# Peptides against a protein of PDB entry 3QIS: the designs that were tried, part 19

Target 1, 334 residues: chain A of PDB entry 3QIS
Amino acid sequence: PSLELSRREFVFENVKFRQLQKEKFQISNNGQVPCHFSFIPKLNDSQYCKPWLRAEPFEGYLEPNETVDISLDVYVSKDSVTILNSGEDKIEDILVLHLDRGKDYFLTISGNYLPSCFGTSLEALCRMKRPIREVPVTKLIDLEEDSFLEKEKSLLQMVPLDEGASERPLQVPKEIWLLVDHLFKYACHQEDLFQTPGMQEELQQIIDCLDTSIPETIPGSNHSVAEALLIFLEALPEPVICYELYQRCLDSAYDPRICRQVISQLPRCHRNVFRYLMAFLRELLKFSEYNSVNANMIATLFTSLLLRPPPNLMARQTPSDRQRAIQFLLGFLL

## One batch from the design tools (peptide; aimed at target 1 K174 V180 Y276)

Design b1_p12_7 (made by RFdiffusion4)
Pose (drawn by RFdiffusion4):
Structure b1_p12_7 (pose): chain A 293 residues (1-134, 168-310, 319-334), chain P 12 residues (1-12)
Amino acid sequence: PSLELSRREFVFENVKFRQLQKEKFQISNNGQVPCHFSFIPKLNDSQYCKPWLRAEPFEGYLEPNETVDISLDVYVSKDSVTILNSGEDKIEDILVLHLDRGKDYFLTISGNYLPSCFGTSLEALCRMKRPIRERPLQVPKEIWLLVDHLFKYACHQEDLFQTPGMQEELQQIIDCLDTSIPETIPGSNHSVAEALLIFLEALPEPVICYELYQRCLDSAYDPRICRQVISQLPRCHRNVFRYLMAFLRELLKFSEYNSVNANMIATLFTSLLLRPPPSDRQRAIQFLLGFLL
Amino acid sequence: MSFEELHEHYKD
């Protein structure tokens, strides 16, 4: 049971939020007998690697002496973007490739991460006047820029918030917002709209803070009480919520053109603005509908 | 207040 590896060290340079990287290497069974390989957790872990990293494939069978290409894939999603933004985690790791009844092969993962305004808290963004990788703001400039673009160009956009944008443009928009305060956000209306949804979803703290979530559901049927729960939010969260509710009510005026109706808004934005840490789903859409109408 | 006025108010 022996393996030959084309390389054991891998570098993921300039890793960005939602931008896929692949570092590939070849495994060859140079032994005399067949072998089984698999990636294993390091002593006392649950997984063999961190969430932003994946091996493809992560296990397999090799006769003497067939070869197999292994793809080490890095993808920073909403689950890791905040800890990598904060520096609580780094683009580093060790993969232990394990031969069943045999040697362990240690693969070193290194590289660097570029922080994004996406996955950054509303509070910190309101405190930052300049792009992240170039009195507080009422709302983060990034969300204002996305909403400003949609307000200017997308009020009459067919199927707004129902058609997915382009992956390439989403990344261009994110990098644009990380590095600039542009005159125009690049990309189609569908891409800008989706980037807004991704922005809300990637927030470490939702527009409606987690501890007020349950109170919102309980209060879902009393508009006076719902508004008061909103008053308990920090200034930046309260402002973002009010700003988005006003923006969505503005879009509802053009529903005959942009197909944006209360039904779609409620089911789309409720889960983004109001996230927990069933029929609560119903009180939640009721909560949000109370503001839209 | 209109959305446009609110939007410009929140610009900064």

Design b1_p12_7_s1 (made by RFdiffusion4, then SolubleMPNN; from b1_p12_7, 6 letters changed)
Fold by OpenDDE base, seed 1:
Structure b1_p12_7_s1 (fold): chain B 334 residues (1-334), chain A 12 residues (1-12)
Amino acid sequence: as target 1 above (334 residues)
Amino acid sequence: MSFAELLEELRE
């Protein structure tokens, strides 16, 4: 069996969080026999491609002289955004198109990723006084490393080294501030807030706006701004309530005093973000007659975002654990 | 602390 490929090199320029890019190529059976093709893992890989890449179709049959179009889809989800922001991963891959009883055909995937404030740690964002796209990639790495060290020191209750020549970090990320300030000013009376989905185009505009600027106003509908906040919280590498405190939140869920004590043990930026969000959500609940928002809905929605189970416990989350997590947040909304 | 007061505290 033999294949002809119309293209073997693919470049995905300016890849962004949640923005789908597609490149297409054709494969043709230039042999005399039917052939089966498939994308196969490289040696030591579990998957035929990186998580941000997909081939469609990834396998198939071709009759002699048959041609099929294959789409290479690049999509950076919440699962890939953090490692791409840090430069731990890159828009580079090699696909192996295997022909049964035939040859392997190598496809080169390359490109560049544009960093996002989505999927960046709260600690790093508190140190970013400018939009992330204005920050040199080298400095992003340094900010992440420094942020990790600060988180560890904070958790260890080590006295902050003297606030020397380093600029004081923000109390909350400017991106969260911009989203929440917008919602507070313009969305408190929005019917079905957090219940109506935003527009995908508006979500992309909001993401691009936050990544590239410090706007006076967030673009898009209140629904899109609200969903952008949810996406932001979901994309955090470490949830607003750190994984280390997850079990303690569940254990304290019915004791409001212990719940507050647990929150007090969060790293400063996480604690500030949590308090800021809870204050906003309590304010939003005063307008329930207009926005149709209630405490149970909000607690249920935000629990999955703010109080995520650690990755090692995700598969073991019980309905009881979920109910405790909801109850924990309810204690801050009521 | 009101949300507005917290917002001002977080701007400083």
Scores: peptide ipSAE 0.045, ipTM 0.793, DockQ to the pose 0.686
OpenDDE base, seeds 2, 3, 4, 5: peptide ipSAE 0.045, 0.042, 0.034, 0.035; ipTM 0.790, 0.782, 0.753, 0.762

Design b1_p12_7_s2 (made by RFdiffusion4, then SolubleMPNN; from b1_p12_7, 6 letters changed)
Fold by OpenDDE base, seed 3:
Structure b1_p12_7_s2 (fold): chain B 334 residues (1-334), chain A 12 residues (1-12)
Amino acid sequence: as target 1 above (334 residues)
Amino acid sequence: MSFAELLEEMRE
C-alpha cells in the first residue's frame, strides 16, 4: 500500500487562545490495494499529537484511487494556554501518519503562539503594568519564576519581604480590574447577567483587547464581558483560592470566622482578587430585581471557578464536597 | 467598605 500527500509541512502563524485555526491537506491511495491509515503516537508519546492539535479524520480506509481531506485543527484551550504562555510548550509537533502494512509519513507542524493574560498566574499579572503582548518573552519567564518564589516565600515566611527597589506589584491584575469595573459600571442592571452566554466574536475581541491594550472601555455586550471574566477565572493556572487551602475551605464551610481566617492565609494577590470579586458579587446581588441574579446561582457558578479541587482530588469530589464549597462562598456573599 | 471604595483603594 502507498499514499500520496498533497502537503507535509504546516505553519500556524499567530496562534491565539481560543482561536481555532485549520489547515487542510489531501491523502490519496495511489496503490493497487485498499489501505487503512491512522495517526499514531511516537515511541515515547501517549497521544498522536499535542493537546492543542487535532487531525480529522485521525483514521480511515481508502479504496484504490480514493482521496480524503484531512483537517489539522489548532485550538488552544485552558488546558494548553499556560504552558504555551510560559514557552514550556511551543507550536511545534510531528505527526506520524501510519499506513497499515505500509510506511510512515511524517508531517511537520510549526508556528508561533501569541501570549495571553488568560492562563497567566495572578502573581505574574500583578507585576505586569503593560499589556502582556508588550512584555518580552524573557521577562515573562522571569516574572513567572519570581512569582512562584514569592508565593512560596509568602506561604513560608510571615516576614514582610524587604520592599526592595523593584516596582510595587498591582493590588489586582489590571485585566481583572478592567473586566469587573466594566461590569460594575454598566452591567448591574443587565437582565440575566452570568446566565446568558456571550458572543464568540465579542469574546475574541475582549481577549485580544486585554492582551494588547489598556482600554478605557471593554468592547462587546455585558454578557460577553461577564463570560470573559468566567473564562479568565477558569483559565488561571492556580485558582483564586489556591489548591493548598481547598480542604481547609471545605472543613470551615459552616464557620464564617474560620472561613475568613483561611482567606487571610492566601498570597496577597489571590487574597486581593478574592476580596475584590466577593465585594463585586455582593454589590451585584443588590440589583437582583433587575439582573435576576441570586446568591445560590452566583455561589454555584463561581465555586467551580474560584474553589477548584486539586488535580489529585478531582476524580474523588463528592456531592457533599461541592455543597461545602458552595456554602463556603455563600458565607462571603450574604 | 463599599465596592466603589475598594475599587478606589485598588487604583492607588
Scores: peptide ipSAE 0.068, ipTM 0.826, DockQ to the pose 0.693
OpenDDE base, seeds 1, 2, 4, 5: peptide ipSAE 0.046, 0.041, 0.039, 0.043; ipTM 0.810, 0.792, 0.776, 0.803

Design b1_p12_7_s3 (made by RFdiffusion4, then SolubleMPNN; from b1_p12_7, 5 letters changed)
Fold by OpenDDE base, seed 2:
Structure b1_p12_7_s3 (fold): chain B 334 residues (1-334), chain A 12 residues (1-12)
Amino acid sequence: as target 1 above (334 residues)
Amino acid sequence: MSFEELLEELRE
């Protein structure tokens, strides 16, 4: 069996968070026998491709002289965004198209990723006074390393008083500030806020806007801006409430005093973001007659985003743990 | 502290 491939080299330029790119190619059975093709893992790989890549179809049968179109889909989700932002991973892969009882065909995937404020740490974003696309990738790596060290020092109560006015971190990421300030100004009376989905095109425009600029106004509907805030919080490599405090939040859920003490132990940026979001959400709840937002809905929605179980506990989260997590947030909304 | 007052405190 043998295949002819219309293309073997694929370049995905300017790959962005949540933006699907597709490249298509044809495979043709130029042999005289039916053949089965499949994408197979390389030696020591568990998957035939990286998490941000997919082939469709990834396997199939071809009769003699049959041709099939294969789509190579590049999509950076919340699961791949952080490692691409840090440069730990890149838009590079090699696919092995295996032909049963035939030969392997190698496909080269290459390209470039454009960093996003989505999937970047709160610590790093607090150090970024400019849009992330204006920051050199080398400096992003340094900012993540420095941010990790600052987080550890903050948790150890060893806050360096680096009084250098130019190097002082923002109290909250500008991206969160922009989203929340927009929602506060324009969305407090928006019916079904956080209940109506945004438009995917508007979400992409909002993401691109936050990655590339400091806008006076965020583009899109209030629903799209609200959903962009949810996506931002979901994409954080570490949730607003650090994983280390998750269990303590659950344990304190019915004691408002202990809840406040737990929040006070967050790293400065995380604590500020938490307080900022809770203040916004309490303000939004004053307009419940107009926006149909209630404390239980908000607590339920934001609990999954702000108070995520550590990865090792995700599969074990009980309904009781979820209720405690909701109760913890309710103590800041009421 | 109002939301606006908190925003001002966070801008300084």
Scores: peptide ipSAE 0.042, ipTM 0.783, DockQ to the pose 0.633
OpenDDE base, seeds 1, 3, 4, 5: peptide ipSAE 0.038, 0.040, 0.038, 0.036; ipTM 0.777, 0.781, 0.771, 0.764

Design b1_p12_7_s4 (made by RFdiffusion4, then SolubleMPNN; from b1_p12_7, 7 letters changed)
Fold by OpenDDE base, seed 2:
Structure b1_p12_7_s4 (fold): chain B 334 residues (1-334), chain A 12 residues (1-12)
Amino acid sequence: as target 1 above (334 residues)
Amino acid sequence: RSFAELLEELRE
């Protein structure tokens, strides 16, 4: 069996968070026998491609002189965004198109990723006074390393080094401030806020806006801005309530005093973001007659975002644990 | 504290 490929080199320029890119190519059976093709893992790989890449179809049969179009889809989800932002991973891969009883065909995937404030740590974002796209990639690496060290110091109750006044971190990420300030100004009376989905095009515009600028106004509907806040919180490499405190939040869920004590033990940036969000959400609840927002809805929605189970416990979350997590947040909303 | 007051404190 033999295949002809219309292309073997693919370049995905300016790959962004949540923006699908597609490149297509054709494979043709130029042999005289039917053939089965499949994308196969390389030696020591579990998957035929990286998590941000997909081939469609990834396998199939071709009759003699038959041609099929294959789509190579690049999509950076919340699961890949952090490792791409840090430069731990890159828009580079090699696909092995295997032909049964034939030869392997190698496809080269390359490109560049544009960093996002989505999927970046709260600690790093608090050190970024400019949009992430203005920050050199080398400096992003340094900021993540420094942010890890500051998190560890905060958890150990070590006195922060007196960083010079120029290097003082923000109290909250500017991106969170921009989203929440917009919602506070324009969305308090928005009917069905956090209940109506945003528009995908508007979400992409909001993400691009936050990655590239400090806007006076965020583009899109209040629903899109609200959903962008949810996406931001979901994409955080570590949730607003650090994984280390998850169990303590559940254990304290019915004691408002202990709940406040647990929150006080968060790293400074996480604690500030938590308090800021809770203050905003309490303000929204005052307008419940207009926005149809209630404490139970908000607590249920934000619990999955702010108080995520550690990866090792995700598969074991009980309905009781979820209810405790909701109750924990309710103690800050009421 | 109002949300606005908390916002001002977080801007400093």
Scores: peptide ipSAE 0.033, ipTM 0.743, DockQ to the pose 0.671
OpenDDE base, seeds 1, 3, 4, 5: peptide ipSAE 0.025, 0.032, 0.031, 0.029; ipTM 0.657, 0.733, 0.733, 0.720

Design b1_p12_8 (made by RFdiffusion4)
Pose (drawn by RFdiffusion4):
Structure b1_p12_8 (pose): chain A 293 residues (1-134, 168-310, 319-334), chain P 12 residues (1-12)
Amino acid sequence: PSLELSRREFVFENVKFRQLQKEKFQISNNGQVPCHFSFIPKLNDSQYCKPWLRAEPFEGYLEPNETVDISLDVYVSKDSVTILNSGEDKIEDILVLHLDRGKDYFLTISGNYLPSCFGTSLEALCRMKRPIRERPLQVPKEIWLLVDHLFKYACHQEDLFQTPGMQEELQQIIDCLDTSIPETIPGSNHSVAEALLIFLEALPEPVICYELYQRCLDSAYDPRICRQVISQLPRCHRNVFRYLMAFLRELLKFSEYNSVNANMIATLFTSLLLRPPPSDRQRAIQFLLGFLL
Amino acid sequence: STENEKLLEEAV
């Protein structure tokens, strides 16, 4: 049971939020007998690698002496973007490739991560007047820029918030917001609209903070009480919530053109603005509908 | 100011 590896060291340079990278290498069974390989967790872990990293394939069978290409894939999603933004984690790791009843092959993962305004908290963004990778703001400039673009160009946009944008444009929009305060956000209205949804979804702390979440559901049927729960939010969260509710009410005025109705808004934005750490789903849409109407 | 800025001022 022996393996030959084309390489054991891999570099993921300038890793960005939601931008896929692949580092490929070839495994060849140079032994005399067939072998089984698989990636294993390091002593006392649950997984063989961190969440932003994946092996494809991660296990297999090789006769003597067939070869197989292994793809080491890096993808920073909403699960890892905040800890990599913060520096609590780095683009580094060790993959242990294990021959069943044999040697272990150690693969070193290195590289660097570029922080994004996406996955960054509302509080920190309101304290940063310049782009992240170039008195606090009422709302983060990035969310203002996305909403400003949609307000200007997308009020009459057919199927706004119902048609997915382009992956390439989403990344251009994120990089644009990370590095500039532009005169115009690049990309179609559908892309800018989706980037807004991704922005809300990627927030480390939702627009409605986690501890107020349950109170929102309980209070879902009393508009006086719902507004008061909103008053308990920190200033930046309260402002973002009010600003978005005002923006969505503005879009409802053009529903005959943009097909944006209360039903779609409630089911789309409730889970983004009001996330927990069922029929609670119903109190949640009721909570949000109370503000829209 | 842009119409969106006016909307933000009203919202906050």

Design b1_p12_8_s1 (made by RFdiffusion4, then SolubleMPNN; from b1_p12_8, 5 letters changed)
Fold by OpenDDE base, seed 1:
Structure b1_p12_8_s1 (fold): chain B 334 residues (1-334), chain A 12 residues (1-12)
Amino acid sequence: as target 1 above (334 residues)
Amino acid sequence: MSASEKLLEEAT
């Protein structure tokens, strides 16, 4: 069996969070026998491609002189955004197109990723006074490393951070401030807020806006701005309530005093973001007659975002654990 | 002034 490939090198320029890019190529059976093709894992890989890449179709049969179009789809989800933001992963891969009883064909995938405030840590974002696209990649790495070290220090040392001449971190990320301030100003009377989905094009404009600027006004509908806040919280590498406190939140769910004590143990940026979100959501609930938002809906929605089970427990979350997690959040909304 | 300034003050 043999194939002819129309292209073997693919470049995905300016890859962004939640933007699908597609490149297509043709494979033709230039042999005299039917062939089965498949994309196969490289040696020591479990998958034929990185999580942000897919081939469609990834396998198939070709009769002699048959041609098929293959789409290479690049899509950065919440699962890949953090590792791409840090430069731990890159828009580079090699695909192995295997022919049954034939040879391997190698496809080279390359490109560049544009960093996003989505999927960046709260700690790093509190140190970013400028849009992430204005921050040199070298400084992004340093900010993530310093953020990790300060988080660990804040957990270990009840010592007040020395008021040294280093630029004081923001109380909350400017991106969260922009989203919440916009929603507080314009969306309190929005019917079906957090219940109606945003527009995909508007969501992308909001993401690009937050990554590249400090706008006076966020573009898009209130629904798109609300969904962008949900996407932001979902894309956080660590949830607003740190994984370390997850079980304690569940255990305290029916004691509001203990719940407040648990939140007080969060790193400063996480604690400030949590309190800011809760203050906003309590204000939003005052307008329930206009916005159709109720405490149970908000608690159910935001619990999955703010109080995520640690990855090792995610598969074991019981309905009771979910109910406790909702009850924990309700104690801050009521 | 931020519209949400009071929410920030409550948070910090």
Scores: peptide ipSAE 0.374, ipTM 0.920, DockQ to the pose 0.824
OpenDDE base, seeds 2, 3, 4, 5: peptide ipSAE 0.369, 0.355, 0.368, 0.365; ipTM 0.919, 0.915, 0.918, 0.916

Design b1_p12_8_s2 (made by RFdiffusion4, then SolubleMPNN; from b1_p12_8, 4 letters changed)
Fold by OpenDDE base, seed 4:
Structure b1_p12_8_s2 (fold): chain B 334 residues (1-334), chain A 12 residues (1-12)
Amino acid sequence: as target 1 above (334 residues)
Amino acid sequence: MSKSEKLLEEAV
């Protein structure tokens, strides 16, 4: 069996968080026999491609002289955004198109990723006084390394270095401030806030806006701005409540005093973001007659974002653990 | 101060 490929080199320029890109090519059976094709893992890989890449179809059957279109889809989700933001991963891959009882065909994937404030650590974002797209990539790497060290220092209760007033971290990321400020100004009376989905086009505009500017006003509907806040919190590499405190939050869930003590042990930026979000959400709950928002709904929604189980425990989260996590958050909303 | 600035000041 043999195939002809219309293209073998693919370039994905300016790949962004949540922005789908597609490149298409054709494969043709130029042989005399039917053939089965599949994308196969390379040696030592578990998957035929990186998590941000997909082939559609990834397998199929071709009669002699049959042609099929294959789509290569690049999509950076929350699962890939952090490693791309840090430069740990890149928009580069090699796909192996295997022909059963035939040869392998290699496809080269290349391109560039544009960093996002989505999927960037709270520690790094607190150090970023400018939009992430204005920050040199080399400095982003330094900020991620510094952010790891700062988290460790905070856990060790090390005295912050007396950094000059110009180098002081923000109390909260400007992106969180902008999202919450918008919602607090314009969305307190918004019916079904956090219950109605945003528009995908508006979400992309909000992401691009936060990545490239410090706007006076966030574009889009209140629903899109609200969903952008949820997406932001979901995409954090370390949740607002650090993984190290997860179990203690569950253990303290029915003691509001202990819950507050646990939160006091968060790194400064995480603690500030948590308290700021809780203050906002308590204010939003005062308008429940207008916005249809209640404490149980908010606690249920935000618990999955703010108080995530560590990755090693994610598959083992019990209904009891979820209820404790919700109860923990309720103690800050009521 | 904006309302959000006050919320931030009360939170931190």
Scores: peptide ipSAE 0.160, ipTM 0.866, DockQ to the pose 0.936
OpenDDE base, seeds 1, 2, 3, 5: peptide ipSAE 0.149, 0.146, 0.122, 0.144; ipTM 0.862, 0.860, 0.850, 0.859

Design b1_p12_8_s3 (made by RFdiffusion4, then SolubleMPNN; from b1_p12_8, 7 letters changed)
Fold by OpenDDE base, seed 2:
Structure b1_p12_8_s3 (fold): chain B 334 residues (1-334), chain A 12 residues (1-12)
Amino acid sequence: as target 1 above (334 residues)
Amino acid sequence: MSPSEELLQEAT
């Protein structure tokens, strides 16, 4: 069997979080026999491609002189955004298009990723006074490393030695402040806030706006701004309540005093973000007659975002654990 | 001050 490929090199320029890019190519059976094609893993890989890449179709049959279109889809989800933001992964891959009893055809995937404030740590974002797209990638790496070290020192109750002339971190990420400030100003009377989905185009505009600017006003509907806040919280590499405190939150869920003590042990940026979000949500609940928002709905929604089970416990979360997690947040909303 | 700056001051 033999194939002709219309293209073998693919460049995905300016790949962004949640923005689908597609490149298409044709494969033609230029042989005299039917062939089966498939994308196969390289020798040491479990998958035929990286998590942000997909081929469609990934396999098929071609009769002699038959042609099929293949789509290469690049999509950076919450699962790939952090490793791309840090430069640990890149928009580079090699796909192996295999023919049964035939040859391998190599496809080169390349491109560039544009960093996002989505999927960046709260610690790093508190050090970023400018939009992330204005920050050199080398400095993003340093900020993530320094952020990890500061988190560890904070958890150990170690005083940072170098209160050097490093600019004082923000109390909360400017992106969280911008989202919450907008919602507080314009969305307190919004019917079905956090219940109505945003528009995908508006969500992309909000993400790009937060990555590239410090806007006076966030574009889009209140529903899109509200959903952008949820997406931001979901995309955090470490949830607002750090994984190390997850079990203690569940254990304390019915003791408001212990709940407050657990929150006091969060890293400064995480603690500030948590308290700021709770203050905002309590204010939003005062307008429940207008916005149809209630404490149980908010606690249920935000629990999955703020108080995520550690990855090793995700598959073991019981209905009781979920109820305790909701109860923990309710103690800050009521 | 934006009303959210008051919330931030209460939180931090």
Scores: peptide ipSAE 0.300, ipTM 0.896, DockQ to the pose 0.908
OpenDDE base, seeds 1, 3, 4, 5: peptide ipSAE 0.297, 0.278, 0.290, 0.297; ipTM 0.895, 0.889, 0.893, 0.895

Design b1_p12_8_s4 (made by RFdiffusion4, then SolubleMPNN; from b1_p12_8, 4 letters changed)
Fold by OpenDDE base, seed 4:
Structure b1_p12_8_s4 (fold): chain B 334 residues (1-334), chain A 12 residues (1-12)
Amino acid sequence: as target 1 above (334 residues)
Amino acid sequence: MSESEKLLEEAI
């Protein structure tokens, strides 16, 4: 069997978080026998492609002289955004299109990724006084390494060096401040806030706005701004409540005093973000007659975002663990 | 100070 491919080199320029890009090519059976094709893993890989890439179809059958269109879809989700922001991964891959009882065809994927404040650590974002797209990529790498070291120093209760007033971290990321400021000003009376989905186009505009500017006002509906906050919190590499404190939050869930002590042990930026979000959500709950928001709904929603199980425990999360996690947050909302 | 700046200061 043999195939003809219309293209073998694909370039995905300016790949962004949550922005789908598609490149298409044709494969044709130029042989005299039917053939089955599939994208196959390379020798050391578990998957035929990186997590941000997909082929559709990834397998199929072609009669002689049959042609099929294959879509190569690039989509950076929360699962790939962090490693692309850090430059640990890149928009580069090699796909192996295997022909059963035939030869392999290699496809080259290349391109560039544009960093996002989504999927960037709270520590790094607290150091970023400018939009992430204004920060040189080399400095982003340094900021992530420094952010890891700052987290470790904070856990060790090491006194921050008296860094000059210009180098002092923000109390909270400007992106969180902007999202919460908008919601606090404009969304407290919004019916079904955090219950109604945002518009995908507006979400993309909000992400691009936060990545490229410091706006006076966030574009889009209150629902889109609210969902953007949820997406932001979900995409954090380390959740607002650090993984190291997860079990202690569950263990303390029914003692509000111990819960507050656990939160006091968070790194400064994480603690500030947590307290700021809880203050905002308590204000939002004062308007429950207008916005239909209640403490149980908010605690349930934000628990999955703020108090995530460590990746190694995620598959083992019990209904009891979820209820304890919800109860932990309820102690800050009531 | 914006209301949100106050909210932040009261939270911290």
Scores: peptide ipSAE 0.235, ipTM 0.885, DockQ to the pose 0.941
OpenDDE base, seeds 1, 2, 3, 5: peptide ipSAE 0.228, 0.219, 0.232, 0.227; ipTM 0.883, 0.879, 0.884, 0.881

